Peptides against a protein of PDB entry 3C2G. Designs and how they scored, part 58

Target 1, 209 residues: chain A of PDB entry 3C2G
Amino acid sequence: IRTFDLLGLLLHDSDAIDGFVRSDGVGAITTVVQYPNNDLIRAGCKLLLQVSDAKALAKTPLENILPFLLRLIEIHPDDEVIYSGTGFLSNVVAHKQHVKDIAIRSNAIFLLHTIISKYPRLDELTDAPKRNRVCEIICNCLRTLNNFLMMWIPTPNGETKTAGPNEKQQVCKFIEIDILKKLMSCLSCEGMDTPGLLELRSTILRSFI

## One batch from the design tools (peptide; aimed at target 1 Y83 N91)

Design b2_p29_5_s1 (made by RFdiffusion4, then SolubleMPNN; from b2_p29_5, 12 letters changed)
Fold by OpenDDE base, seed 4:
Structure b2_p29_5_s1 (fold): chain B 209 residues (1-209), chain A 29 residues (1-29)
Amino acid sequence: as target 1 above (209 residues)
Amino acid sequence: SYKKLLEPLSPEQQALLDEKLAELLELLE
């Protein structure tokens, strides 16, 4: 724990973060958080989030790291871990097609749905800190999903990949009534990207059904 | 499982963890 705290303090600028990532810092963290210690896992995931926007991640092999993280956020009950993990996922897949592909192959789309599904509607959460954290998690999930969807949306300047049938099916789960109700409960939350959520829904409806 | 996360580390696991943490700190050099 103290190590991660120290690392967090030292990794305060982009150069330090990038240097850490180039030195396989993400791999090192993921190795450490495999130990059965919640405090360690929490601290490690927080650090992962902190370095998740590093440019060096574009050159970092994530074939082993990303599936591990996905498994972790699938099973870990701590919202702080889920927050950090989904935040990392969202950032790491951004602008990186190969990372998106790794995540999708590792069933990330379905996992995002599972994560959202495990939480109650935000309007049912009376504890403000809990509600806010859950909102942030959902935002991370939706941002990640949107990053995936963008791969399959035609752009004027690029070749568009076509989503496979499995991916389409997984994406369509986000427009099921139960999940929609949960997502709609997010619209009133402070900090929620309401336009983004609506756009996401529209994209799914237009392109995947 | 989550239950596993609640268990204290064995001395061997702790030693290994300490080693890995030390290695992680070395990445800052």
Scores: peptide ipSAE 0.166, ipTM 0.740, DockQ to the pose 0.012
OpenDDE base, seeds 1, 2, 3, 5: peptide ipSAE 0.164, 0.165, 0.143, 0.149; ipTM 0.740, 0.741, 0.725, 0.730

Design b2_p29_5_s2 (made by RFdiffusion4, then SolubleMPNN; from b2_p29_5, 12 letters changed)
Fold by OpenDDE base, seed 1:
Structure b2_p29_5_s2 (fold): chain B 209 residues (1-209), chain A 29 residues (1-29)
Amino acid sequence: as target 1 above (209 residues)
Amino acid sequence: SYKKLLEPLSPELQELLDKKLKELLEELE
């Protein structure tokens, strides 16, 4: 655990982070967080989030890593783990079709819905730190969902992939009234990525036209 | 189960973690 803190301090620039990732640092962390220790899991997931936007991840096989992380988020009720894990997911799928495919095959869409459904509406949370963390988690989920949906929107110059029937069904769950209310409640949160939420709204509309 | 995740890390596992992460850091130097 102390070593994770040290790593976090040393991985402060892009070159160091890329070096860590090239040395299979992500694989090392995922191996370690398989041990049943909450503090270790928190620290490891936080470190994963820290390196989640590394360029070197594009060259890293994630076939074994991503399903593991998704399962970890699914079974672990800890907000800090969920925050870090969804943050990692949102960053790692960005602009990487092969990673999106791995995530979707690993039931990521359904998991995102499950995560959002788990939390109460933000206006019902009286504790500011808790509310802010939940808001961040929902934002991570929305950003990830947006990345998925963009694959299925026709572009003028590109071949559009078609979502499978199961995927479409899972996506439809996000336009349910209870989910939409939770998403809209994020707009009232301080520091929320409002542009990202608006982008998601646009993407959803285009996906369901 | 979630309850198992609350177990303290054994000294042996902590040592293993420290060793692996130290090795990784050394590779970056």
Scores: peptide ipSAE 0.024, ipTM 0.360, DockQ to the pose 0.012
OpenDDE base, seeds 2, 3, 4, 5: peptide ipSAE 0.020, 0.018, 0.022, 0.021; ipTM 0.393, 0.401, 0.364, 0.391

Design b2_p29_5_s3 (made by RFdiffusion4, then SolubleMPNN; from b2_p29_5, 14 letters changed)
Fold by OpenDDE base, seed 4:
Structure b2_p29_5_s3 (fold): chain B 209 residues (1-209), chain A 29 residues (1-29)
Amino acid sequence: as target 1 above (209 residues)
Amino acid sequence: SYKKLEEPLSPELEKKLQELLEEWLKKLA
């Protein structure tokens, strides 16, 4: 655990982070966090989050890493792990079609729905630190979902992919009334990425028109 | 349902983590 803290301190700039990633640091962390220790998993996932926006990740094979992480956050109840994991996911899929494909094949859309469904409405959380963390998790999920959906929106200068039947089914879960009500309730919450939520709404609408 | 994963860290694991750090530092040097 201390080692991860030290690593975090060393990863203070983009060059250091890229160096770590190029040295298969992400794979190393992923291997370590397979040990069933909550503190270790939390520390490892936090470190993953710290390096999740590294430029070097574009050249890093994530075929084994991403499915593992998705499974980890699926089964782990810890908010810190979920926060770090969803943050990692949101960053690594950004602007990387190949990574999006891996995530989607690994049922990431369904997972995002599960995570959002797990937490109560933000206005029902009275503890500010808890509420803030949950808010961040939801934002991570929504940002990730938006990134997925944007793949299927036609662009003026390019051909777009069409969502498969499984993906469509997974996306349809987000337009269920209970989920929609929950998402709408987020708009009034302080700290919520309102612009991001509105963007997602727009993307969803464009996906179904 | 969620599974809680809680096992105590072994001295061996701590050593491995330290070795990982050292290896990483060597690669960057």
Scores: peptide ipSAE 0.026, ipTM 0.600, DockQ to the pose 0.012
OpenDDE base, seeds 1, 2, 3, 5: peptide ipSAE 0.023, 0.025, 0.024, 0.021; ipTM 0.581, 0.569, 0.565, 0.562

Design b2_p29_5_s4 (made by RFdiffusion4, then SolubleMPNN; from b2_p29_5, 13 letters changed)
Fold by OpenDDE base, seed 5:
Structure b2_p29_5_s4 (fold): chain B 209 residues (1-209), chain A 29 residues (1-29)
Amino acid sequence: as target 1 above (209 residues)
Amino acid sequence: SYKKLEEPLSPELQKKLEEKLEELLKKLE
């Protein structure tokens, strides 16, 4: 745990982060966090988040890592783990079509919905730190989802992938009334991407229904 | 249902994990 903290301090620039990733740092962390210890898992996932936007990840095979992380998020109720994990996911899929595909095949869309569904509305949370963290988690989920949706939006060149029926169904779950209420409760949260949320809703309604 | 992952780390395991992470650290220096 102390070593994770130290690593986090040292990985403060892009070169260091890339170096860590190229040295299979992500794989090493994922190995460590398989031990059932909350503190260890928290520290490891936090470190993953710190390196999640590394350019070197584009050249790193994630076929085994990403499904593992998704499973970890699924089974671990810890807000910090979920925050870090969803943050990692959102960053790692950004601008990487092949990684998006891996995530989607690993049922990431459904998982994101599940995560949001399990948290209460923000207005029901009286503890500010907790409320803020939950808001951040939801934002991570939405950002990830938006990254997925971009694959199915026509490019200026007229090229687009087609979402499968299962993916469409899973995306449509985000416009369920209870989910929408939870998402709307985030509008008052500092740092919420309100335009992004509205765009998400619009995109789903226009393109997936 | 969520699984609880609250097993305490033994000193021996902690040491092994730290050694592994330190190895990674050294590669960065």
Scores: peptide ipSAE 0.069, ipTM 0.658, DockQ to the pose 0.012
OpenDDE base, seeds 1, 2, 3, 4: peptide ipSAE 0.065, 0.069, 0.064, 0.075; ipTM 0.641, 0.637, 0.635, 0.650; seed 4 fails the geometry check

Design b2_p29_6 (made by RFdiffusion4)
Pose (drawn by RFdiffusion4):
Structure b2_p29_6 (pose): chain A 208 residues (1-190, 192-209), chain P 29 residues (1-29)
Amino acid sequence: IRTFDLLGLLLHDSDAIDGFVRSDGVGAITTVVQYPNNDLIRAGCKLLLQVSDAKALAKTPLENILPFLLRLIEIHPDDEVIYSGTGFLSNVVAHKQHVKDIAIRSNAIFLLHTIISKYPRLDELTDAPKRNRVCEIICNCLRTLNNFLMMWIPTPNGETKTAGPNEKQQVCKFIEIDILKKLMSCLSCEMDTPGLLELRSTILRSFI
Amino acid sequence: STTSSTLLNEFLTALSSFTPEEQLSSAKP
C-alpha cells in the first residue's frame, strides 16, 4: 500500500506516468489487486486512475488487464473502487479503437448501464460526500459511453463504421425508460454538489 | 412547465455548439 502511495507521489506529470506504463506498471498494479484486501484494492485502483490518461496505454497489451478490471468494477461493493475503475475506463478507451474493441467484447457498455442504474436519484442522498461520489461515477460512465458512440455516427471524413448486433443491444439499453428517467432526473433535481455541473453537461452530450 | 422549457433550451444550445471529441476523467478529493 505504501508503495502504491509513494508511486502516486512520484508520478507527477505525463512523462512520469508514461515511463511507468512503459515499465509495465499497469500490468503490475492489476496483478497485485487480485489479493482480497480492500485497502490494498482501493490503493491500487487509485494509482490506476492517476495513470489512466497515459498515451503509452495505446501500446500496452490490454486484452487481459481490461476484462479483469471490468469484472472488478462489476462485483466490488465499494464506491471508491467503482469511482476509480470507471474513471480509468473512461480515459483508457479514449482515442484508442482497439481498446474500445476489447471493452465491447467484454460487455463494457452493458456494465456502464448496470453501474448507472444501481444508484438512487441524487435527491435521495443525504450525506454530501457520498452524493458527490455517485455524481462523479455516473459522470465517468457517461463519458465512457460518449467515447464509444463516436465510432458509429456518420462522419463526412468517411469512417462510417457499422455496429454489430453485440454493440447494438448494449447501446440500445440506454434508451430504455428506467435509465432515461434517472438521467433526466439528474438534469433537474433541486442540490449543492461540486460535480453536478459537469454531470449535467455530460448528460446533454450523451443524449446528443 | 418552466423546468421543461429550460431543459429544452439547454439541450438546443448544446446541440448547436456540439463538436465530436473524446472525453477524459480526473481524480478529485

Design b2_p29_6_s1 (made by RFdiffusion4, then SolubleMPNN; from b2_p29_6, 22 letters changed)
Fold by OpenDDE base, seed 5:
Structure b2_p29_6_s1 (fold): chain B 209 residues (1-209), chain A 29 residues (1-29)
Amino acid sequence: as target 1 above (209 residues)
Amino acid sequence: SEKEKKLKELFEEAKANFVLQDYYSKPTP
């Protein structure tokens, strides 16, 4: 735990972060968070989030790391772990097609739906810190979903990857009435990334047109 | 809210379009 805190203090510079990632720092964290210690898992996932936008991640093999993280988020009830994990996921899949493919094959779309389904509507949360954290988690999920859907938007060059039937079915779960009600509740919440939600809306429309 | 109404309309439109696309995406024999 103290080591992760110290590393977090040292990894404020982009060059230091890239150096850590190039030295298999992500693999090291994922090894450590396999221990059944909630504080350690929380600290490790927070550190993962801190390095999740590193340029060096584009060269890091994530075939073993990403499925493990997805499973960790799936089984761990801690909002801080879910926040950090979904934040990591949203950043790591951004602009990296091969990472998106790994995530999708690892049932990430369904997991995002499960996470959103787990939390109540934001307007039902009276505790401001809890509401803000849940809002951030939902934003991370929506940003990740947006990144996935972008793969299936027709490009001007006419080359579009078509979503497989399983992926389409998984995406369709996000237009279920209960999910839509939760997403609508996000629009009225302070601190919501309204531009991000509008971007997702635009992406969903373009994906189904 | 007006934003919620617009979002709902958008999702209903996307849903309708998805159903239409799935209907037309017959697996080529």
Scores: peptide ipSAE 0.021, ipTM 0.378, DockQ to the pose 0.050
OpenDDE base, seeds 1, 2, 3, 4: peptide ipSAE 0.018, 0.018, 0.027, 0.034; ipTM 0.386, 0.381, 0.423, 0.451; seeds 3, 4 fail the geometry check

Design b2_p29_6_s2 (made by RFdiffusion4, then SolubleMPNN; from b2_p29_6, 20 letters changed)
Fold by OpenDDE base, seed 1:
Structure b2_p29_6_s2 (fold): chain B 209 residues (1-209), chain A 29 residues (1-29)
Amino acid sequence: as target 1 above (209 residues)
Amino acid sequence: SEKEEELKKKFEEALKNFKLEDEYSFPVP
């Protein structure tokens, strides 16, 4: 735990972060969070979030790391782990087709739906810190989903990949009434990524309906 | 454990990139 705190203090600029990632820092964190200690897992996932936009991640093999993180998020009922993990996911898949493919093969779309489904509507949360954290988690999920869907939108410059039937089915779950109500409740939260939600809606419509 | 030693090595390499290997020790869990 203290080690992660120290690393977090040292990783204050892009060069430091990139240096850590090039030294297999993500693999190191992944090794540590395999220990059954909640505080250690929280600290490790927080550190992952801090390095999630590093340029060096494009050259880091994530074939084992990303599925492990997705499983970690799936099995831990911890908002801080889910926040950090979904934040990492949203950043690491951005502009990286191969990472998107790994995430999708690891049932990331279904996991995102599961995460949104497990939380109440934001208007039902009276505790402001909890509501804000849940809002951030949902935003991370929406941004990640949008990044996936963009792969299947035709571009003028070439043939796009076609979503498989399973992926289409998983995406269709996000237009269910209960999910839509939760997404709409996010628009009422201060500081919400409203543009991201609207972009996602547009992307879903263009891709699937 | 073997995992702990691997972790220690990874952190040591990370610290080396920051020239902090002489200032910090990574406790293995």
Scores: peptide ipSAE 0.025, ipTM 0.408, DockQ to the pose 0.012
OpenDDE base, seeds 2, 3, 4, 5: peptide ipSAE 0.000, 0.028, 0.028, 0.006; ipTM 0.270, 0.411, 0.402, 0.280; seeds 3, 4 fail the geometry check

Design b2_p29_6_s4 (made by RFdiffusion4, then SolubleMPNN; from b2_p29_6, 22 letters changed)
Fold by OpenDDE base, seed 1:
Structure b2_p29_6_s4 (fold): chain B 209 residues (1-209), chain A 29 residues (1-29)
Amino acid sequence: as target 1 above (209 residues)
Amino acid sequence: SEKEKELQERFAQARANWVPQDYYSKPRP
């Protein structure tokens, strides 16, 4: 815990973060969070989030890291871990096709749906901090999904891959009414990108049905 | 209500500004 706090204090700019990542910092964190200490896991995942936009991640082997992280956020009960992990996931896959592929092969799309599905509507949460955290988790999941979808949406700049049948089916689960209700319940939370993420539904309807 | 109007405006603006691209979360405060 104190070690991660110290590292956080040293990460003042993008260059320091990039240096940490180039030095296998993500691998080091993932090694540490394998120990059954919830405080350590929470701190480690938070640090992962803090370095998740590093350019060096594009050159970092993630074949072992991502599956581990996905399993962690699948099973861990702490919302702080889920928040940090899904935030890291959304950023680490952004603009990196090969990383998206690793995540998708590791059943990330289905996992994102599972994570959203386990939380109630925000209007059922009376505790404001809990409500906000759940909203952030949902947004992180949908942002990650958005980033996956961009692989399959035609852009003027390049050839798009086609989603496989399984991926298509999993993506279509996100147009379920329960998912929409949860997303809509996040609209009341300030500072969230939920309104923009509602366009995912339209995207899925246009491109995947 | 004023709050509902504000919410609707935020919603409309966010949808209008959305473009198909990869998005980041803010990893740091």
Scores: peptide ipSAE 0.524, ipTM 0.853, DockQ to the pose 0.327
OpenDDE base, seeds 2, 3, 4, 5: peptide ipSAE 0.514, 0.505, 0.520, 0.515; ipTM 0.841, 0.839, 0.847, 0.846

Design b2_p29_7 (made by RFdiffusion4)
Pose (drawn by RFdiffusion4):
Structure b2_p29_7 (pose): chain A 208 residues (1-190, 192-209), chain P 29 residues (1-29)
Amino acid sequence: IRTFDLLGLLLHDSDAIDGFVRSDGVGAITTVVQYPNNDLIRAGCKLLLQVSDAKALAKTPLENILPFLLRLIEIHPDDEVIYSGTGFLSNVVAHKQHVKDIAIRSNAIFLLHTIISKYPRLDELTDAPKRNRVCEIICNCLRTLNNFLMMWIPTPNGETKTAGPNEKQQVCKFIEIDILKKLMSCLSCEMDTPGLLELRSTILRSFI
Amino acid sequence: TLETELETLEENLTEMKELQEERLEEATS
């Protein structure tokens, strides 16, 4: 845990996090967090969040790491883990088609739907720290969804990709009534929460 | 001497923590 904490202090900028990724740091973190201990898991995922915007992640073999992290997100009961995992997912799919493909094959879009749907409305959360966390989680999920939807919107530049039935059923779950009600309620609930502005802006983009 | 070295080490650690916070804000943005 202290090693994770120290690496977190050292990796202060883009060159450092890219150096860590080129040294197989992401594969090392994911291997270590297989140990069943929550403090260790929490610390490893915090560091993964920190290095998630690395451009070198375009070159790292993610065929095994990514499905493992999606499974962790799906079953780990604590919000900090979820927050870190979905934050990482949002950055790791960004600008990387082959990584989006891995995520789709592992049902990443279906998982975003499950993560958003498990939380009550933001007005039903009393403690401010927890409400801000759920707010940032939902925001992470929708930002990941938006990084996927770009593939299938007609671009005059000529890269009109066709969605397979697998991608179609996952994306179409986001028009089911239950999640639309929840998403529209985040847009209008009445809530002193620092992450609310970014969340509402991101919701509008998801509907667009 | 030892008190001056200790104050320098505390200031460096504070600066590393501030940089880590900025890095986390960038990663979450």

Design b2_p29_7_s1 (made by RFdiffusion4, then SolubleMPNN; from b2_p29_7, 17 letters changed)
Fold by OpenDDE base, seed 3:
Structure b2_p29_7_s1 (fold): chain B 209 residues (1-209), chain A 29 residues (1-29)
Amino acid sequence: as target 1 above (209 residues)
Amino acid sequence: EEEELEELLEKLLEKLLELREEQLKRARS
């Protein structure tokens, strides 16, 4: 735990973060969080979130790391782990087609739906810190989903991939009324990325046209 | 299992030292 605290203090700029990632720092953290220690898992996932936007991740093999993290999020009920993990996922898939493919093959779309389905509507949460954390988790999930959907939307100058039948079916679950209500409830959260939510809405609509 | 975890944490510390050395080299150049 002390090691993670020290790492967090040293990883304060983009160059340090990139250096850490190039030295297989993400792999090292992933190895450490395989031990059944909740404090260690929390600290490790938090550190992963801190380095999740590193440019060096584009050159890092994530074939073993990403499926492990997805499984960790799936089985661990801790909101802090889920927050950090979904945050990492949302950042690491951004602008990286290869990473999106790994996540999708690892059933990430279904997992995102499962996570959103697990939490109550934000208007049903009376505890402000809990409500804010749940909102952030849902936002991370939705941002990740948006990143996936963008692959399948035709762009004027780009080859677009076609979603498989299973992926299409999983995406359709996000237009269920209960999911949409939870999505809309995020607008009540302080610090909500309203433009991002509107972008997702546009992306969903374009995906079904 | 605890000994293995300690070894892994030591490896993380070694990576920290490497990072610090790289930062110092960049600052001197």
Scores: peptide ipSAE 0.092, ipTM 0.655, DockQ to the pose 0.035
OpenDDE base, seeds 1, 2, 4, 5: peptide ipSAE 0.088, 0.090, 0.073, 0.073; ipTM 0.644, 0.642, 0.624, 0.619

Design b2_p29_7_s4 (made by RFdiffusion4, then SolubleMPNN; from b2_p29_7, 20 letters changed)
Fold by OpenDDE base, seed 4:
Structure b2_p29_7_s4 (fold): chain B 209 residues (1-209), chain A 29 residues (1-29)
Amino acid sequence: as target 1 above (209 residues)
Amino acid sequence: MEEEKALEEEKKLEELLKKYEEQLKRALS
């Protein structure tokens, strides 16, 4: 646990982070967080989040790591783990088609829906730290979803991937009224990526028109 | 057995930490 905290302090520059990732640091963390220790899991996921934007991740095989993380997020009730895990997911899928494909095959779209569905509306949360954390989690989920949906929007050159029937069915769950209300509630939170949420809204609309 | 494996993985991370700490010290010198 202390090791993860110390690593987090050292991994403050891009070169150090890339060095860690090239040394299979992500694999090492994911191995450690398989043990039933909540503090260790929390610390490990936090460290994963810290390195989640590393350029070296584009060259890292994530076929085993990503499904494991998704399962961890699915079963773990800890908001800090969910925050870190969804943050990692959102960053790691960004601009990486092959990683998006792994995530989607691992039922990530459905998981994102499940996570958002788990939390109450933000206006029902009176504790500001809790509300902020939940808002961040929802935003991480939505950013990830946006990254997935963008694959199925035609590019100016006419190239586009088509969502399969299963993916379409999973995406349709995000137009449920309760999910939409939670999305709208995030727009009222200070410090949130409002442009990102608006982009997602646009992407959703384009996906269903 | 699971606890022993966890301790072994923590030791690997500690070794990695030391390596990066040394690298950081060299970079800051």
Scores: peptide ipSAE 0.052, ipTM 0.632, DockQ to the pose 0.035
OpenDDE base, seeds 1, 2, 3, 5: peptide ipSAE 0.050, 0.093, 0.021, 0.034; ipTM 0.623, 0.667, 0.565, 0.592; seed 2 fails the geometry check

Design b2_p29_8 (made by RFdiffusion4)
Pose (drawn by RFdiffusion4):
Structure b2_p29_8 (pose): chain A 208 residues (1-190, 192-209), chain P 29 residues (1-29)
Amino acid sequence: IRTFDLLGLLLHDSDAIDGFVRSDGVGAITTVVQYPNNDLIRAGCKLLLQVSDAKALAKTPLENILPFLLRLIEIHPDDEVIYSGTGFLSNVVAHKQHVKDIAIRSNAIFLLHTIISKYPRLDELTDAPKRNRVCEIICNCLRTLNNFLMMWIPTPNGETKTAGPNEKQQVCKFIEIDILKKLMSCLSCEMDTPGLLELRSTILRSFI
Amino acid sequence: FEERLKKAREEQAEEFDDVVNDFLNFLND
C-alpha cells in the first residue's frame, strides 16, 4: 500500500506516468489487486486512476487487464473502487479503437448501464460526500459511453463504422425507460454538489 | 494530476462535440 502511495507521489506529470506504463506498471497494479484486501484494492485502483490518461496505454497489451478490471468494477461493493475503475475506463478507451473493441467484447457498455442503474436519485442521498461520489461515478460512466458512440455516428470524413448486434443491444439499453427517468432526474433535481455541473453537461452530450 | 485528468476530460468532450457538429452540417447539406 505504501508503495502504491509513493508511486502516486512520484508520478507527477505525463512523462512520469508514461514511463510507468512503459515499465509495465499497469500490468503490475492489476496483478497485485487480485489479493482480497480492500485497502490494498482501494490503493491500487487509486493509482490506476492517476495513470489512466497515459498515451502509452495505446501500446500496452490490454486484452487481459481490461476484462479483469471490468469484472472488478462489476462485483466490488465499495464506491471508491467503482469511482476509480470507471474513471480509468473512461480515459483508457479514449482515442483508442482497439481498446474500445476489447471493452465491447467484455460487455463494457452493458456494465455502464448496470452501474448507473444501481444508484438512487441524487435527491435521495443525504450525506454530501457520498452524493458527490455517485455524481462523479455516473459522470464517469456517461463519459465512457460518449467515447464509444463516436464510432457509429456518420462522419463526412468517411469512417462510418457499422455496429454489430452485440454493440447494438448494449447501446440500446440506454433508451430503456428506467435509465432515461434516472438520467432526466439528475438533470433537474433540486442539490449543492460540486460535480453536478459537469454531470449535467455530460448528460446532455450523451443524449446528443 | 487531477488537473491533467480534468484537461484530458475537456479534450475528450471537445472531440465529441466536433463529431456531432460535423454530422449536423452533413444533414444540412

Design b2_p29_8_s3 (made by RFdiffusion4, then SolubleMPNN; from b2_p29_8, 15 letters changed)
Fold by OpenDDE base, seed 3:
Structure b2_p29_8_s3 (fold): chain B 209 residues (1-209), chain A 29 residues (1-29)
Amino acid sequence: as target 1 above (209 residues)
Amino acid sequence: VEERLQKAAKEQEEDFDKVVELAKQALLE
């Protein structure tokens, strides 16, 4: 735990973060969070989130790491783990087609649906810190979905990937009305990723057209 | 729109484009 805290303090600039990632830091964290210690898992996932936008991740093999993280999020009913993990996911898939493909094959879309489904509506949460954390989780899921849907938007050249049948099925679950309401409820949360929500809205409007 | 979307999503409608269109409508509300 203290090691992760120290690492978090040291990894304050892009060069340090990239250096850590190039040294298989993500793999190292992933190894450590396999131990059944909730505090360690939280700290490790938080550190993963911190390095999740590193440029060096484009060269990092995520074929084993990402499925593991997704499974970790699936099995841990911990908002902090889910927050960090979904944040990591949203960042790591950004602008990385191969990572998106790994995530999708690992049922990430369905997992995101599951995550959102387990939380109550934001307006039903009276505890402000809890509400904010849940909103952040939903926003992370939303950003991830946006990144996935972007793959299926036609390019100016008319080229586009087509979602496979499994992807279509997973997306259909994600866009259930109750899920969409939860996503839209994030607009009521002050200081939240309203731009991201609006971007998703725009992406959905452009998707599969 | 809401009810139709929910039905289509729950039934895992084969017409994915239809589901997306319904979702678009729901997001515009």
Scores: peptide ipSAE 0.032, ipTM 0.581, DockQ to the pose 0.031
OpenDDE base, seeds 1, 2, 4, 5: peptide ipSAE 0.028, 0.019, 0.019, 0.024; ipTM 0.512, 0.425, 0.403, 0.436

